# Peptides against a protein of PDB entry 4AID, part 46

Target 1, 242 residues: chain A of PDB entry 4AID
Amino acid sequence: FDIKRKTIEWGGKTLVLETGRIARQADGAVLATMGETVVLATAVFAKSQKPGQDFFPLTVNYQEKTFAAGKIPGGFFKREGRPSEKETLVSRLIDRPIRPLFVKGFKNEVQVVVTVLQHDLENDPDILGMVAASAALCLSGAPFMGPIGAARVGWVDGAYVLNPTLDEMKESKMDLVVAGTADAVMMVESEIQELSEEIVLGGVNFAHQQMQAVIDAIIDLAEHAAKEPFAFEPEDTDAIKA

## One batch from the design tools (peptide; aimed at target 1 P147 F230)

Design b2_p24_1 (made by RFdiffusion4)
Pose (drawn by RFdiffusion4):
Structure b2_p24_1 (pose): chain A 242 residues (1-242), chain P 24 residues (1-24)
Amino acid sequence: as target 1 above (242 residues)
Amino acid sequence: PKWYLARPPQELIEEAEEEVEEEL
């Protein structure tokens, strides 16, 4: 039972989100394509709380398979091993904006895994990885507040540029990743060539505008394919506090 | 509730805005 939101031509690139063919046993699994870069994002959460668990346990593992680029690993063991700098950075990039959007009071194990299956030498999977992770979370049924969008905004020839490619990045004076909900920007990360607060802030806002098409697309797939929502009521400590 | 339609509380939005402004 296969389902896509393949629409979203997004910033001139084709973004496809598919579910129900791959990884059916995960709570949420989305194969996401942008251009010809492909990642599988899976989301599983435990249906129970561990005794005495006192914080919300969430793990995000982003991993690149070297076959995503037609190469065998250079390591002595010719197999992927410990995460690289890029994999741990991208893992925090997904975790940061998601961790706060789970319902206050929820403490079940949640694991989201994003695996890079194909890299097209143009579209960085890191942003795509964020979108696919958000899509799988919505589909899983866990208490995860609305979808997250994300984008990279560059600054080339005096204009904002959405999701610039790797070659376009050589000419950019800004590298800004923004992830947000429909209402709010949830995270920023950037490297900037001494641009003003105004332009930087402008890029953040441009990104938040440009990522709406993605949130819409996730909401659309969730309308056709999400699992039943997991019931979770927080404790009404409201009367005790007053 | 359909969690994929839920909205974050205003307090969380305000905290996120403060954090974003500090990082800029």

Design b2_p24_1_s1 (made by RFdiffusion4, then SolubleMPNN; from b2_p24_1, 10 letters changed)
Fold by OpenDDE base, seed 4:
Structure b2_p24_1_s1 (fold): chain B 242 residues (1-242), chain A 24 residues (1-24)
Amino acid sequence: as target 1 above (242 residues)
Amino acid sequence: MKWYLAKPPEELIEKWKKEVLEKI
């Protein structure tokens, strides 16, 4: 098996991105690990558009498997078949920043599946899932103008904390999730307790700065393991005005 | 071109940057 791995130190934790061992039938597949939290992201895309397809058919599915879910706080035994509230929310967190980064006019079916395989009860799999999904899309050859990075920022003892643990988050006055490209912030979600706008904006900037190492790691992995780019010509919307 | 080296259109970047800043 041709296994490619990228390892970086990120927020005082080891982030590992691995491809080539599992889910080889997908267009892209990444096993991502931070601490003992482990996620598998897979990306699959259709090689043709369906006749009459009028919208971009992107589906993002974040799922916590029962063997991982039994350790997740608030994980009532998921009745087989309905997403939890968390799975629904995290699926949207992944969808929002990636959807606009597909090349205009691309209407082939795309499926992104993020599966939590292990949870350490310290590192939330949502951020790791966003990173893994980004990496899987970059490896797939799909016309995705990624990568995105993602970060959670806390505010603990008057300082920004990158990807706080679940225990550190209890003392945090901020839960700030940021996703973006190298050049731009694409998504912010925040829960804030009595903080100034200046601190929150500083948190967004801190997140965007700290995710650059992840973006670079995904690019480095893609340089070594990405499939050939899918041949797609964007709809030249500027040529229709000439 | 490798898609993961492609830059999004500047108009898209500026739109999302504005939408993010308006939510804070």
Scores: peptide ipSAE 0.466, ipTM 0.848, DockQ to the pose 0.905
OpenDDE base, seeds 1, 2, 3, 5: peptide ipSAE 0.464, 0.023, 0.020, 0.446; ipTM 0.839, 0.608, 0.589, 0.837

Design b2_p24_1_s2 (made by RFdiffusion4, then SolubleMPNN; from b2_p24_1, 10 letters changed)
Fold by OpenDDE base, seed 5:
Structure b2_p24_1_s2 (fold): chain B 242 residues (1-242), chain A 24 residues (1-24)
Amino acid sequence: as target 1 above (242 residues)
Amino acid sequence: MKWYLAKPPKELIEEWKKEVLAKI
């Protein structure tokens, strides 16, 4: 198997992005690890548009499987067959920043599946899932104008904290999730307790700066492991085929 | 190897700013 791996230090944690070991039937597949939290992202896209398709059919499914549930807070109570509230929210969190980055006029079906394989109780799989989904799309050959990075920012003891642990988040006055490209912020989701606009906007900027290392890591992985781009002509010239 | 890279539309930057500011 041709296994490609990128490893970076990110926020005092080791981030590993790996491809080529599992889910090789997908167009893109990335195993991402941060601490002992492990996710598998897969991207699959149809090679033709359905007749009469009028919208872009993107589906994003984040899932925390029952085998990981013993290591996931509340995982023991997951009903088989329906997404939990968390799974629904994280699926949307991944969908929001990636959906606008598909080439205009591309209406082939795209399926992104993020599966939590392991949780360490420190590192939330949502950020890791966003990163893994971005990487899987970049590897797939789909007309996705990524990568995106993602970061969570906390505010603890009067400072920004990149990807705070679940325990540090209990002391945080901010839960700020940011996703973006190298050039722009694509999505912000925030829960804030008594913080100034200046601190929050500073947190968005901090997140965007800190996610560049992840974007660069996805780029490096894609240079070594991406499939040939799907032959699609965009309706709009803003898509750079690099 | 060729791949897709693009800058997000400027419009998306204005939308998230409004969303963030509406939550503060």
Scores: peptide ipSAE 0.033, ipTM 0.564, DockQ to the pose 0.454
OpenDDE base, seeds 1, 2, 3, 4: peptide ipSAE 0.019, 0.021, 0.027, 0.028; ipTM 0.586, 0.624, 0.593, 0.537

Design b2_p24_1_s3 (made by RFdiffusion4, then SolubleMPNN; from b2_p24_1, 9 letters changed)
Fold by OpenDDE base, seed 1:
Structure b2_p24_1_s3 (fold): chain B 242 residues (1-242), chain A 24 residues (1-24)
Amino acid sequence: as target 1 above (242 residues)
Amino acid sequence: MKWYLAKPPKELIEEWAKEVKEKI
């Protein structure tokens, strides 16, 4: 198999992005690893639009499967068939920053699936899932104007912490998730306890700076492993309705 | 929860800082 891999040091941890080993039936597929947390992102898109499709049909599903659930807090009791609150939240965290980056007028069905394969109880799969989904889309040939990067920022002992561990998060006064492109912030989600606006805004800037290494790593992987871009020309009529 | 449609971090920070000052 032609396996392409990018490895970077990111926030004092090794991030690995791999493609070409698994999920070859997808348009894009990335195995992402940070510590011992492992996720598989797959991107699939339809090669034609459904007749009368009026909206962009993007679906994003984040899943923590039962085989990883032995290492996931609360995973032992997942009844088959309904996403947990966490899975629903993380699916939205991934959807939000990527949805605006599709070429205007593209209304082919797109499905992004992020599956947690392993959890180390230190590195949260959500940030890793956002990164992996971005990479899978960039490899797919879909008309996606990514990559996005993502970062979690904590505030521990009066300092910013990039992608704090689950234990560091217990001491953190901030849970700030940021996603963006090289040039722009696309999404901010925050839970904050008694912090000044200045610290929070500084956290957004810190996150955006720190995600550049991930964006560059996705670009480098895509240069070596991306499929040819899907030939898509938007109809001029879709330019007028937004 | 604030949704930002593709703004440079600097502009985002400046706009948010302005909105908070207008609420105080």
Scores: peptide ipSAE 0.120, ipTM 0.741, DockQ to the pose 0.115
OpenDDE base, seeds 2, 3, 4, 5: peptide ipSAE 0.113, 0.111, 0.108, 0.009; ipTM 0.737, 0.740, 0.735, 0.432; seed 3 fails the geometry check

Design b2_p24_1_s4 (made by RFdiffusion4, then SolubleMPNN; from b2_p24_1, 11 letters changed)
Fold by OpenDDE base, seed 3:
Structure b2_p24_1_s4 (fold): chain B 242 residues (1-242), chain A 24 residues (1-24)
Amino acid sequence: as target 1 above (242 residues)
Amino acid sequence: MEWYKAKPPQELIDEWREEVLKKI
């Protein structure tokens, strides 16, 4: 297999992005690792639009597999059939920043699936899932104007903490999730305990600065492993007005 | 708090400050 790997140090942890080993039937597939947390992101897109497709049919599915459930806090044997509250939330966290970055007029079906393969009980798979989904889309050849980076920011002992552990998050006065491109913030979600707006805004800036290394890592991986861009020409709807 | 504007962080922060200052 032609395996491409990028490794960076990120927030005092090793982030690994790997492609070419698993899920080769997808348009893009990335195995992402941070600590001992491991996620697989796959991106698949239809090569044609369905007749009468009026909206962009993006589906994002984050899932925690039962074999990882022994390492997932609160991972009871999920009855097959409905996503948990966490899986639903994280699916939205991934969907929100990527959806606006598809080329306008692209209405082919896109499916992003993020699967938690391993959990270390320290590194939350959500941020890793966002990064992996971004990387998988950049590798896919889909008309996606990424990459996005993502970061969680905590506030512990009067300082910003990049991607706090689950234990550090118990002491954190902030749970700030930011996603963005190199130049722009696409999404901010925050749970805050009695912090000033200045600290929160500083956290957004901190997150955006810290995610640049991830964006650069995805670009470097894509330069070596991306598929040829899908030939997509937006139908010039302006040509019908002449 | 949810922000969905594709803007440079500083521009987003500046706009937010302006929006907050208008509510005061």
Scores: peptide ipSAE 0.112, ipTM 0.742, DockQ to the pose 0.110
OpenDDE base, seeds 1, 2, 4, 5: peptide ipSAE 0.027, 0.018, 0.037, 0.019; ipTM 0.592, 0.499, 0.679, 0.534

Design b2_p24_2 (made by RFdiffusion4)
Pose (drawn by RFdiffusion4):
Structure b2_p24_2 (pose): chain A 242 residues (1-242), chain P 24 residues (1-24)
Amino acid sequence: as target 1 above (242 residues)
Amino acid sequence: SLYPVEDFSEEEEAALEEAAEMAA
């Protein structure tokens, strides 16, 4: 039972989100393609709380398979091993904006895994990885507040540029990743060539405008394909507090 | 159905403040 939101031509690149064919045993699994870069994002959460668990346990693992680029690993063991700098950075890049959007009071194990299956030498899977992770979370039925969008905004020839490719990045004076909900920007991360607060803040806002088409697309797939929502009421400590 | 988004205005302000700190 196969389902796509393949629409969203997004910033001139085709973004497809597919579910129900791959990884049907995960709570949420989305194969996401942008251009010809492909990641599978899976989301599983435990249906129970561990005794005495006192914080919300969430793990995000982002991993690149070297076959995503047609190469065998250079390591003595010719197999992927410990995460690289890029994999741990991208893992925090997904975890940061998601961790606060789970319902206050929820403490079940939640694991989201994103695996890079194909890299097209143009579209960085890191942003795509964020979008696919958000899509799988919505589909899983966990208490995860609305979808997240994300984008990279560059600054080339005096204009904002959405999701610039790797070659376009050589000419950019800004590298800004923003992830947000429909209402709010949730995270920023950037490297900037001494641009003003105004332009930087402009790029943040441009990104938040430009990522709406993605949130819409996730909401659209969730409307067709999401699992039943997991019931979770927080405790009404409201009367005790007053 | 999806869980609704609550108010995250403080978190947005914090993200904008972090981005402003990166600016020249």

Design b2_p24_2_s1 (made by RFdiffusion4, then SolubleMPNN; from b2_p24_2, 8 letters changed)
Fold by OpenDDE base, seed 2:
Structure b2_p24_2_s1 (fold): chain B 242 residues (1-242), chain A 24 residues (1-24)
Amino acid sequence: as target 1 above (242 residues)
Amino acid sequence: MLYPVEDFSELEKEVLEEARKLAA
């Protein structure tokens, strides 16, 4: 097995991104760990477009498997085959920032699956899932203009906290999830309790700054483990405006 | 060849079984 691993310290926690051991049949696969929370992200894409395909068929599926569900709050209500409200929400959080980064005109089917394998009850797998999905896409060879980083920001005792624990979040006046590239913020989702706009904007900037270490880690992993880019030439959309 | 979602689920099962063995 050609196992590649990148390890960084991120917000006082160890983030590990690993590829080559598991899901080798996927175009890209990343096992990501933060604390004792573990997720597997897989990316698969079709090598041809379906006849008559008129939209970009991206599917993102975040799943907390039943073996992990015994440790996850609310896991008892997971009916086999239907996503929970949380799984639906996190799938959208992953989809929103990645969808616009595919090369225009690419209409091959893309499937991103993020599976929670372990939950430590401190580190939420949503941020880790976003990071892992970004990494898996960068390794896949798909025409994806990533990587994306992600971060959660709390406001605890008058300070920004990167990726607060579930217990720290109980004391936080802010739940701010940000995703972006090295150059741009792509998505913001926020729940705020009586904070100024200045503090919120500062939180977005803090998140974007802190996610750069993750972006750099994904780039480093991709330099050592990415597949050759899929040969895709966008149709000159400029020819339709002439 | 895109594996059908069903084939992906089997692949996920194999991957998950492998992951469980590695996480144990």
Scores: peptide ipSAE 0.033, ipTM 0.544, DockQ to the pose 0.019
OpenDDE base, seeds 1, 3, 4, 5: peptide ipSAE 0.027, 0.054, 0.006, 0.021; ipTM 0.558, 0.606, 0.384, 0.534; seed 3 fails the geometry check

Design b2_p24_2_s2 (made by RFdiffusion4, then SolubleMPNN; from b2_p24_2, 7 letters changed)
Fold by OpenDDE base, seed 5:
Structure b2_p24_2_s2 (fold): chain B 242 residues (1-242), chain A 24 residues (1-24)
Amino acid sequence: as target 1 above (242 residues)
Amino acid sequence: MLYPVPDFSELEKKALEEARKMAA
């Protein structure tokens, strides 16, 4: 198999993005590792539009598999067949920044699946899942104008912390998740404890700066492993207004 | 679905095993 791997040091942790080993039946597939947390992201898309399709049918599913449950907080209580609150939330966190980046008029079905394979109890798989999903889409050939990066920012002892551990998060006055492109912030989700707007805005900027290394890593991986872009011509929307 | 989501269950297990070997 032609395995491609990109490794970077990111926030004092090793981030690995790998493709070509597994899930080759997907349009894009990335095995992502940060510390000992491991996720598999797959992207698949229909090669034709459904007749009468009037909206963009993007589905994002983040899931924590039962075989990983022994290492996932709350994983022992996972009910089969229904997404947990966390799975639902993280699916939305991944969906929100990627949805706007598809070429306007593309209405083929797109399915992104992020599966948590391992949890190290330090690195939350949500950020890793966002990164992996971005990478999988960039590899897929889908008309996706990514990559996105993502970062979590904490505020511990009067300083920003990139991707705080679960233990550091207990002492953090901020849980700030940011996703964006090289040029733009696409999504901000935050829980803040008595912090100034200045600190929060600084956190968004910090996140956006820190995610550039991830964006660059995805681009580098895609340059070596991306499929040919799917031939898609947007319908001339100006012709419909006439 | 026009394009079915592939079943990755066996590949996920293999990937996990491989990832564990790389982390050990």
Scores: peptide ipSAE 0.024, ipTM 0.543, DockQ to the pose 0.020
OpenDDE base, seeds 1, 2, 3, 4: peptide ipSAE 0.006, 0.009, 0.006, 0.011; ipTM 0.318, 0.322, 0.370, 0.327; seeds 2, 3 fail the geometry check

Design b2_p24_2_s3 (made by RFdiffusion4, then SolubleMPNN; from b2_p24_2, 9 letters changed)
Fold by OpenDDE base, seed 4:
Structure b2_p24_2_s3 (fold): chain B 242 residues (1-242), chain A 24 residues (1-24)
Amino acid sequence: as target 1 above (242 residues)
Amino acid sequence: MLYPVPDFSELEQEALEKAKALAA
């Protein structure tokens, strides 16, 4: 087993990104841990385009497994087979920043699956899932121009808090989720209670600064563990605009 | 880089505008 691991301190917590132990059948697979919250991200892509494929077929599925659900707040026993509201929301949070980072003209099927394996009741799996999905794609060899980082920012006692715990979030006046590349913010989602534009924009900047360590960690992991890049030549018409 | 760097300026601007709109 060629296990590669990257460990960083991130917002006063240990973030671990691991590959090579599980899900080896995937093109990319990352086990990500923060506190005692654990997620598995897998990335799989088709090696050919389907005949007549006219759009980029990306599917992102975030899943909270029942064995973890007993520790997940608000985990109602939903009917078998339908994603929860949370699962649907987090799937979209992961999809939105990664979709535009695929090379133009790439229309092979891509499937990203993020599975919550453990929840510590402190660290929300959504941010960890975004990071893990980014890492899995970077390892896969797919024509993905990542990594992305992600961060949640709270506002507690007049200060920004990186990835607040679920308990800290009860006192937070802001729930700000940001995703981006090293160079650009690509997604902002927020719920805000009576905060100035200055504080919110400062939160976006804070998130983007704090996610750089995660981006660097993914790059370092990929340098040691990524598959060879998939041989893909973009169509000439799209290459001229880049 | 293996691939051309895409221009994400529109996405960045949209994200910033969304952040502003949520603070208003």
Scores: peptide ipSAE 0.052, ipTM 0.626, DockQ to the pose 0.655
OpenDDE base, seeds 1, 2, 3, 5: peptide ipSAE 0.036, 0.012, 0.044, 0.007; ipTM 0.662, 0.389, 0.644, 0.397

Design b2_p24_2_s4 (made by RFdiffusion4, then SolubleMPNN; from b2_p24_2, 8 letters changed)
Fold by OpenDDE base, seed 2:
Structure b2_p24_2_s4 (fold): chain B 242 residues (1-242), chain A 24 residues (1-24)
Amino acid sequence: as target 1 above (242 residues)
Amino acid sequence: MLYPVPDFSELEKAVLEEAKKLAA
């Protein structure tokens, strides 16, 4: 196997992005690790558009599978078939920032699947899943104008904390999830307890600054492991509305 | 030539079987 790996220190934790070991039949596949939390992201896209397709058919599925139940909190309650509330929410968190980054007029089917393989009870797989999905898309050759980075920001003891642990989050006055490109913030989701707008805006800026290391890591991985870009030319009618 | 749209369901099954082996 031609295994490529990028390792960085990020928020006092080791982030590992690996490709080439598993899911080689996908267009892009990334095994991402932070602490002992492990996710597999796969990206697959159709090489043609379906006749009469009028919308961009992107599907994002975040999954915490029962076979990892011994390594995932609450895994015993997952009935096969219906996503949990968490899986639905995280799927949307991944979808929201990536959807607008596809080339306009691209209406081929795209599926992104993020599977949680291990959970360390400290590092939430949602942020890791966002990063892994971004990396998998960048490796796939799909007309995706990423990468995105993502970060969670807490406010603990009067300071910003990058990707707080589940225990640190109990003491946090802020749960701020940010996703963005190198140049722009694409998505903000926040739960805040009695904090000023200034602190929240500072948290968004902090997140965007801190995710640059992840963006750079994805770019470095893609330079060594990305497939050739899919040849896509948008129809002239879609160019006029840009 | 109708380029066959990849059956993502078969890929998903294959990926899940590989993932099970990795998680074991």
Scores: peptide ipSAE 0.116, ipTM 0.692, DockQ to the pose 0.020
OpenDDE base, seeds 1, 3, 4, 5: peptide ipSAE 0.093, 0.045, 0.029, 0.027; ipTM 0.669, 0.640, 0.518, 0.549

Design b2_p24_3 (made by RFdiffusion4)
Pose (drawn by RFdiffusion4):
Structure b2_p24_3 (pose): chain A 242 residues (1-242), chain P 24 residues (1-24)
Amino acid sequence: as target 1 above (242 residues)
Amino acid sequence: AERAEEYNEKMEEEREERAEEEKE
């Protein structure tokens, strides 16, 4: 039972989100393509709380398969091993904006895994990885507040540029990744060539405007394909506090 | 934005209905 939201031509690049064919046993699994870069994002959460668990346990693993680029690993063991700098950075990049959007009071194990299956030498899978992770979370039925969008905004020839490619990045004076909900920007990360607070803040806002088409697309797929929502009421400590 | 608000309300309502069913 296969389903796509393949629409979203997004910033001139085709973004496809598919579910129901791959990884049917995960709570949420989305194969996401942008251009010709492909990641599978899976989301699983435990249906129970561990005794005495006192914080919300969430793990995000982002991993690149070297076959995503037609190469065998250079390591002595010719197999991927410990995560690189890029994999741990991208893992925190997904974790940061998601961790606060789970319902306050929820403490079940949640694991989201994003695996890079194909890299097209143009579209960085890191942003795509964020979108696919957000899509799988919505589809899983976990208490995850609305979808997250994300984008990279560059600054080239005095204008904002959405999801610039790797060659476009050589000419950009800004590298800003923003992830947000429909209402709010949730995270920023950037490296900037001494641009003003105004332009920087402008790029953050441009990104939040440009990522709406993605949130819409996730909401659209969730309307067709999401699992039943997991019931979770937080404790009404409201009367005791007053 | 309106669509996202409607989507969030619908998800809250469905979660409340399922919580009521578990209580029953």

Design b2_p24_3_s1 (made by RFdiffusion4, then SolubleMPNN; from b2_p24_3, 12 letters changed)
Fold by OpenDDE base, seed 2:
Structure b2_p24_3_s1 (fold): chain B 242 residues (1-242), chain A 24 residues (1-24)
Amino acid sequence: as target 1 above (242 residues)
Amino acid sequence: MERYREYLKKLEEKRKKLAEEKKK
């Protein structure tokens, strides 16, 4: 196997991004690990547009496998064949920041699948799934203008905490999820308890600063392992409507 | 910041080159 790996220290934890060992049939595939939480992101895209396709057919599916579900909070009650509320929410959380980064006029089918393989009960696989999905898309050759980074920010004992553990989150007055490019914040999702707007805005800035290391790690992995970009030019008609 | 912009530029240049090669 031609395995490429990038390892960084991120928020006091080791983040590993790996490609080439698993899901080699996908256009892009990344195994991402933080602590003992492990996710597999795969990106697959059609090499042609369907006749009459009028919208961009992006699907994002976050899923927690049944073998991991016995170790995942709420996983014991997963019915086969329907996404849980968490899986639905996280799928949208991943979709939101990546969708606008595809080249305008690209209407080939794109499927991103994020599978939780292992959960350590400390590191939430949602942030890791966002990072892995970004990396898989960057490796795929799809006309994705990423990478994105992502970060969760807590507010514990009057300080920002990068990617708080599930236990630290119980004490946190903030659950702030941010996704963005190197240049811009693309998505904010926040649950806050009696915090000032200043603290929340500071949290967004903190998240965006901290995710730069992840963005750089994805770029480094892509420089060594990305497929050649898919030959796509947007149709002139879609350029004029901007 | 700079490295990401350079990466995006390189990606766009590669896509443009491949599109030009497909038109030949």
Scores: peptide ipSAE 0.180, ipTM 0.706, DockQ to the pose 0.938
OpenDDE base, seeds 1, 3, 4, 5: peptide ipSAE 0.186, 0.128, 0.558, 0.035; ipTM 0.617, 0.634, 0.920, 0.577; seeds 1, 4 fail the geometry check

Design b2_p24_3_s2 (made by RFdiffusion4, then SolubleMPNN; from b2_p24_3, 14 letters changed)
Fold by OpenDDE base, seed 2:
Structure b2_p24_3_s2 (fold): chain B 242 residues (1-242), chain A 24 residues (1-24)
Amino acid sequence: as target 1 above (242 residues)
Amino acid sequence: MERARRFLERLERKRRELAEKKKA
């Protein structure tokens, strides 16, 4: 097996990005690990556009498997075949920052599936899922202008905390999820308890700074493991306005 | 920043080169 792995220290935890062991039938596949939380992201894209396709058909599906349910909050009552509220929300959190990064005019079907394989009850699989999805897309050869990074920022004891544990989050006055490229913030989602706008803006900047290590790790993995880019030329939409 | 920019520039170049080869 041609297994490629990137390991970094990130927020005092080891982040591992691995490809080549699992889901080899996908265009891109990444196993991401932080602590004992493990996610599999797969990216698959169609090699042609469907006739009459007028929009970009991106589907993102975050799912927590039943075999991991004993370690997943709320997992015990998952009805097979319908996403939970959490799975729906996290699917949107992954979709939001990646959707605008596809080359304009690309209307081939893209499916991103993020599967939680293990949860340690400390490290939330949502951030890890965002990172893994970004990495899987960068490996796939799809016309994706990533990578994105992602980070959660807490505010505990008057300080920013990168990717707080579920226990640290109980004491946090902020749940700030940020995703972005190296150069731009693409998405912010925040729940805030009685904090100044200055602290929140500082949290966004902190998140964006801290995710650079993840972006660099994805680039390192992609430089060694990515498929050849899909032969796609964007339609010159400026030539239709002339 | 600069590393990510160079990464994307290389990908875009390779994508264009492959698209040109597909038209030929």
Scores: peptide ipSAE 0.497, ipTM 0.906, DockQ to the pose 0.911
OpenDDE base, seeds 1, 3, 4, 5: peptide ipSAE 0.490, 0.493, 0.490, 0.496; ipTM 0.902, 0.903, 0.902, 0.906

